Peptides against a protein of PDB entry 4DOW. Designs and how they scored, part 3

Target 1, 157 residues: chain A of PDB entry 4DOW
Amino acid sequence: TFSWVGRPLPNRKQFQQMYREICMKINDGSEIHIKVGQFVLIQGEDNKKPYVAKLIELFQNGAEVPPKKCARVQWFVRFLEIPVSKRHLLGRSPPAQEIFWYDCSDWDNKINVETIIGPVQVVALAPEEVIPVDQKSEETLFVKLSWNKKDFAPLPP

## One batch from the design tools (peptide; made by RFdiffusion4, then SolubleMPNN; from b2_p30_5, 10 letters changed)

Design b2_p30_5_s4
Fold by OpenDDE base, seed 5:
Structure b2_p30_5_s4 (fold): chain B 157 residues (1-157), chain A 30 residues (1-30)
Amino acid sequence: as target 1 above (157 residues)
Amino acid sequence: EEEEEKEEEEKRKEEIKKEIEEREKKRKEL
């Protein structure tokens, strides 16, 4: 289950309440708190790697009945999601931990919070920095570049 | 009341399923 943490933020939207933090209850009864600005794993097809997103906003949409707990996200893509015909544009074989900032507006960036699996660590690196591949870093994802459906580019500022 | 809660829960589950499916469809068009 998902519940809001803290008081709603002041906003100008009549039917939207914005929050800084949400609590996820896990099956074992433990609780995980996720904040705006953190990275999360989003549910995909079974047997596939979950999607990666950065939380930009947490909000309740009171215009829906019942009110829906939502997030606005920045999407990331994994290398294997990039079409085979375009993968050569990277000029290297990336490690499995590398993800790319999705630099397009053609995807819906609003999600139901119930599609969140949990938090994940994402570290931005300079192009020349080496991605650690040790066991201690297996759960950490790394981003160096953006993908805009045409080519790879430096990360947006 | 219990039937209404069950109907709302099933509707919510269906909405989540649809959202996942629509997202996957869009991402496969990359």
Scores: peptide ipSAE 0.615, ipTM 0.898, DockQ to the pose 0.665
Fold by OpenDDE base, seed 1:
Structure b2_p30_5_s4 (fold): chain B 157 residues (1-157), chain A 30 residues (1-30)
Amino acid sequence: as target 1 above (157 residues)
Amino acid sequence: EEEEEKEEEEKRKEEIKKEIEEREKKRKEL
């Protein structure tokens, strides 16, 4: 269901081919193109909201047989993923559309592209900016803060 | 050939399932 778009980028790694774009075929026969720098939904447990990530790299690992289509991602967390004991540190009740930049290195940032559900719109906001909660914006996610397992902080630069 | 392709597809599906499970395990440790 996934195919590379365009030619591989010049890369120094002998066994890795890097790409700018991947094509995802949907069941309806339609194709969605996802590019590096876009945000995507990643499959979680069936009963959970999908995970949110930013695509940093798209690459094929040619050292594996068969070659695996992979991505490097920046993870985001939803408020409900934050431990109940630490949620009070936000000082407010966030809307369901708010996500947090995950500022820890303990998670694997490599994914199989087949875990990508599709693209999602993520808008970075200043802390003072109000998240528009309109019916038309229900699909848009918003990020104001990072989470480092200890506390919330301003977004990394 | 059709059986080999099915076995490879099944292996691939199992690997994806394992990746999702491992990710879920790590995220529950928050």
Scores: peptide ipSAE 0.614, ipTM 0.898, DockQ to the pose 0.682
Fold by OpenDDE base, seed 3:
Structure b2_p30_5_s4 (fold): chain B 157 residues (1-157), chain A 30 residues (1-30)
Amino acid sequence: as target 1 above (157 residues)
Amino acid sequence: EEEEEKEEEEKRKEEIKKEIEEREKKRKEL
């Protein structure tokens, strides 16, 4: 179950209420608060690792009946999602914790918040920075580069 | 009312399923 936290942000959009934070109630009765700017895991196919996204906006779409709790996200891709024929363009074997900023607009960046599994830690690194691959960082994902279906590039600003 | 609530919940679940399916389709086109 998802519920809005706090008051709607000032917005000029007639049928959209924007929020800064959402509360996710988990099966054990605990609550997780997720804010705009945080990274989240998104449901995919059951046999795959969840998708990674950055929350850009949280909003309720009041034009839908019933009103839909939505998010706008920046997508990330895992190395294994990149076509086999293009993986060599990275020039290295990435650690399992590395993800890539998806730098294309062909994917729908609007999601139902109900597809959010939970928060995840994502750290942006410069190309020269070493990705720590230790037991203490196993839950942390790292991003150095973008992927635009053609090649890898530095992260967008 | 209980039947309507169940139907709305089913409709919601189906919408989520479709969203996931459409996303998977788009991501497989990568």
Scores: peptide ipSAE 0.614, ipTM 0.898, DockQ to the pose 0.496
Fold by OpenDDE base, seed 2:
Structure b2_p30_5_s4 (fold): chain B 157 residues (1-157), chain A 30 residues (1-30)
Amino acid sequence: as target 1 above (157 residues)
Amino acid sequence: EEEEEKEEEEKRKEEIKKEIEEREKKRKEL
């Protein structure tokens, strides 16, 4: 179950209400609040690791009946999603907790909020920084580079 | 009313399922 937190933000879109925060009610009855600018896990196929995204916007699309709770996201990719033939371009074997900023516009960046599994911690690092792979950081994902379907590059500014 | 609510819930579930499927399809095109 998903519900908006707080009042809608001022916007110019006739049929849209924008929000800063959404509440997820999970199976145990507890609530998790997620804000714009935070990172989330998005549902994939059962046998795959969930997708990672940064929340850019939270909005209700009132042009739909019933109104749809949506998010606009920046996508990330996992190393194993990159074609085998191109993985060598990284020049190293990344740890499992490394993700890459997806630097293409060919994917739909609008999601149904009901595809959100939950929040996740993502830390941006410089290319030269070492990803800490310890037991205390297993839940944390790290991003150092972007992927544009051609090559790896430094993160966008 | 209860049947209408159930129909709306099923439509919502199918929409979510379709979104996940379409996303998976696009991501396999990498």
Scores: peptide ipSAE 0.614, ipTM 0.898, DockQ to the pose 0.660

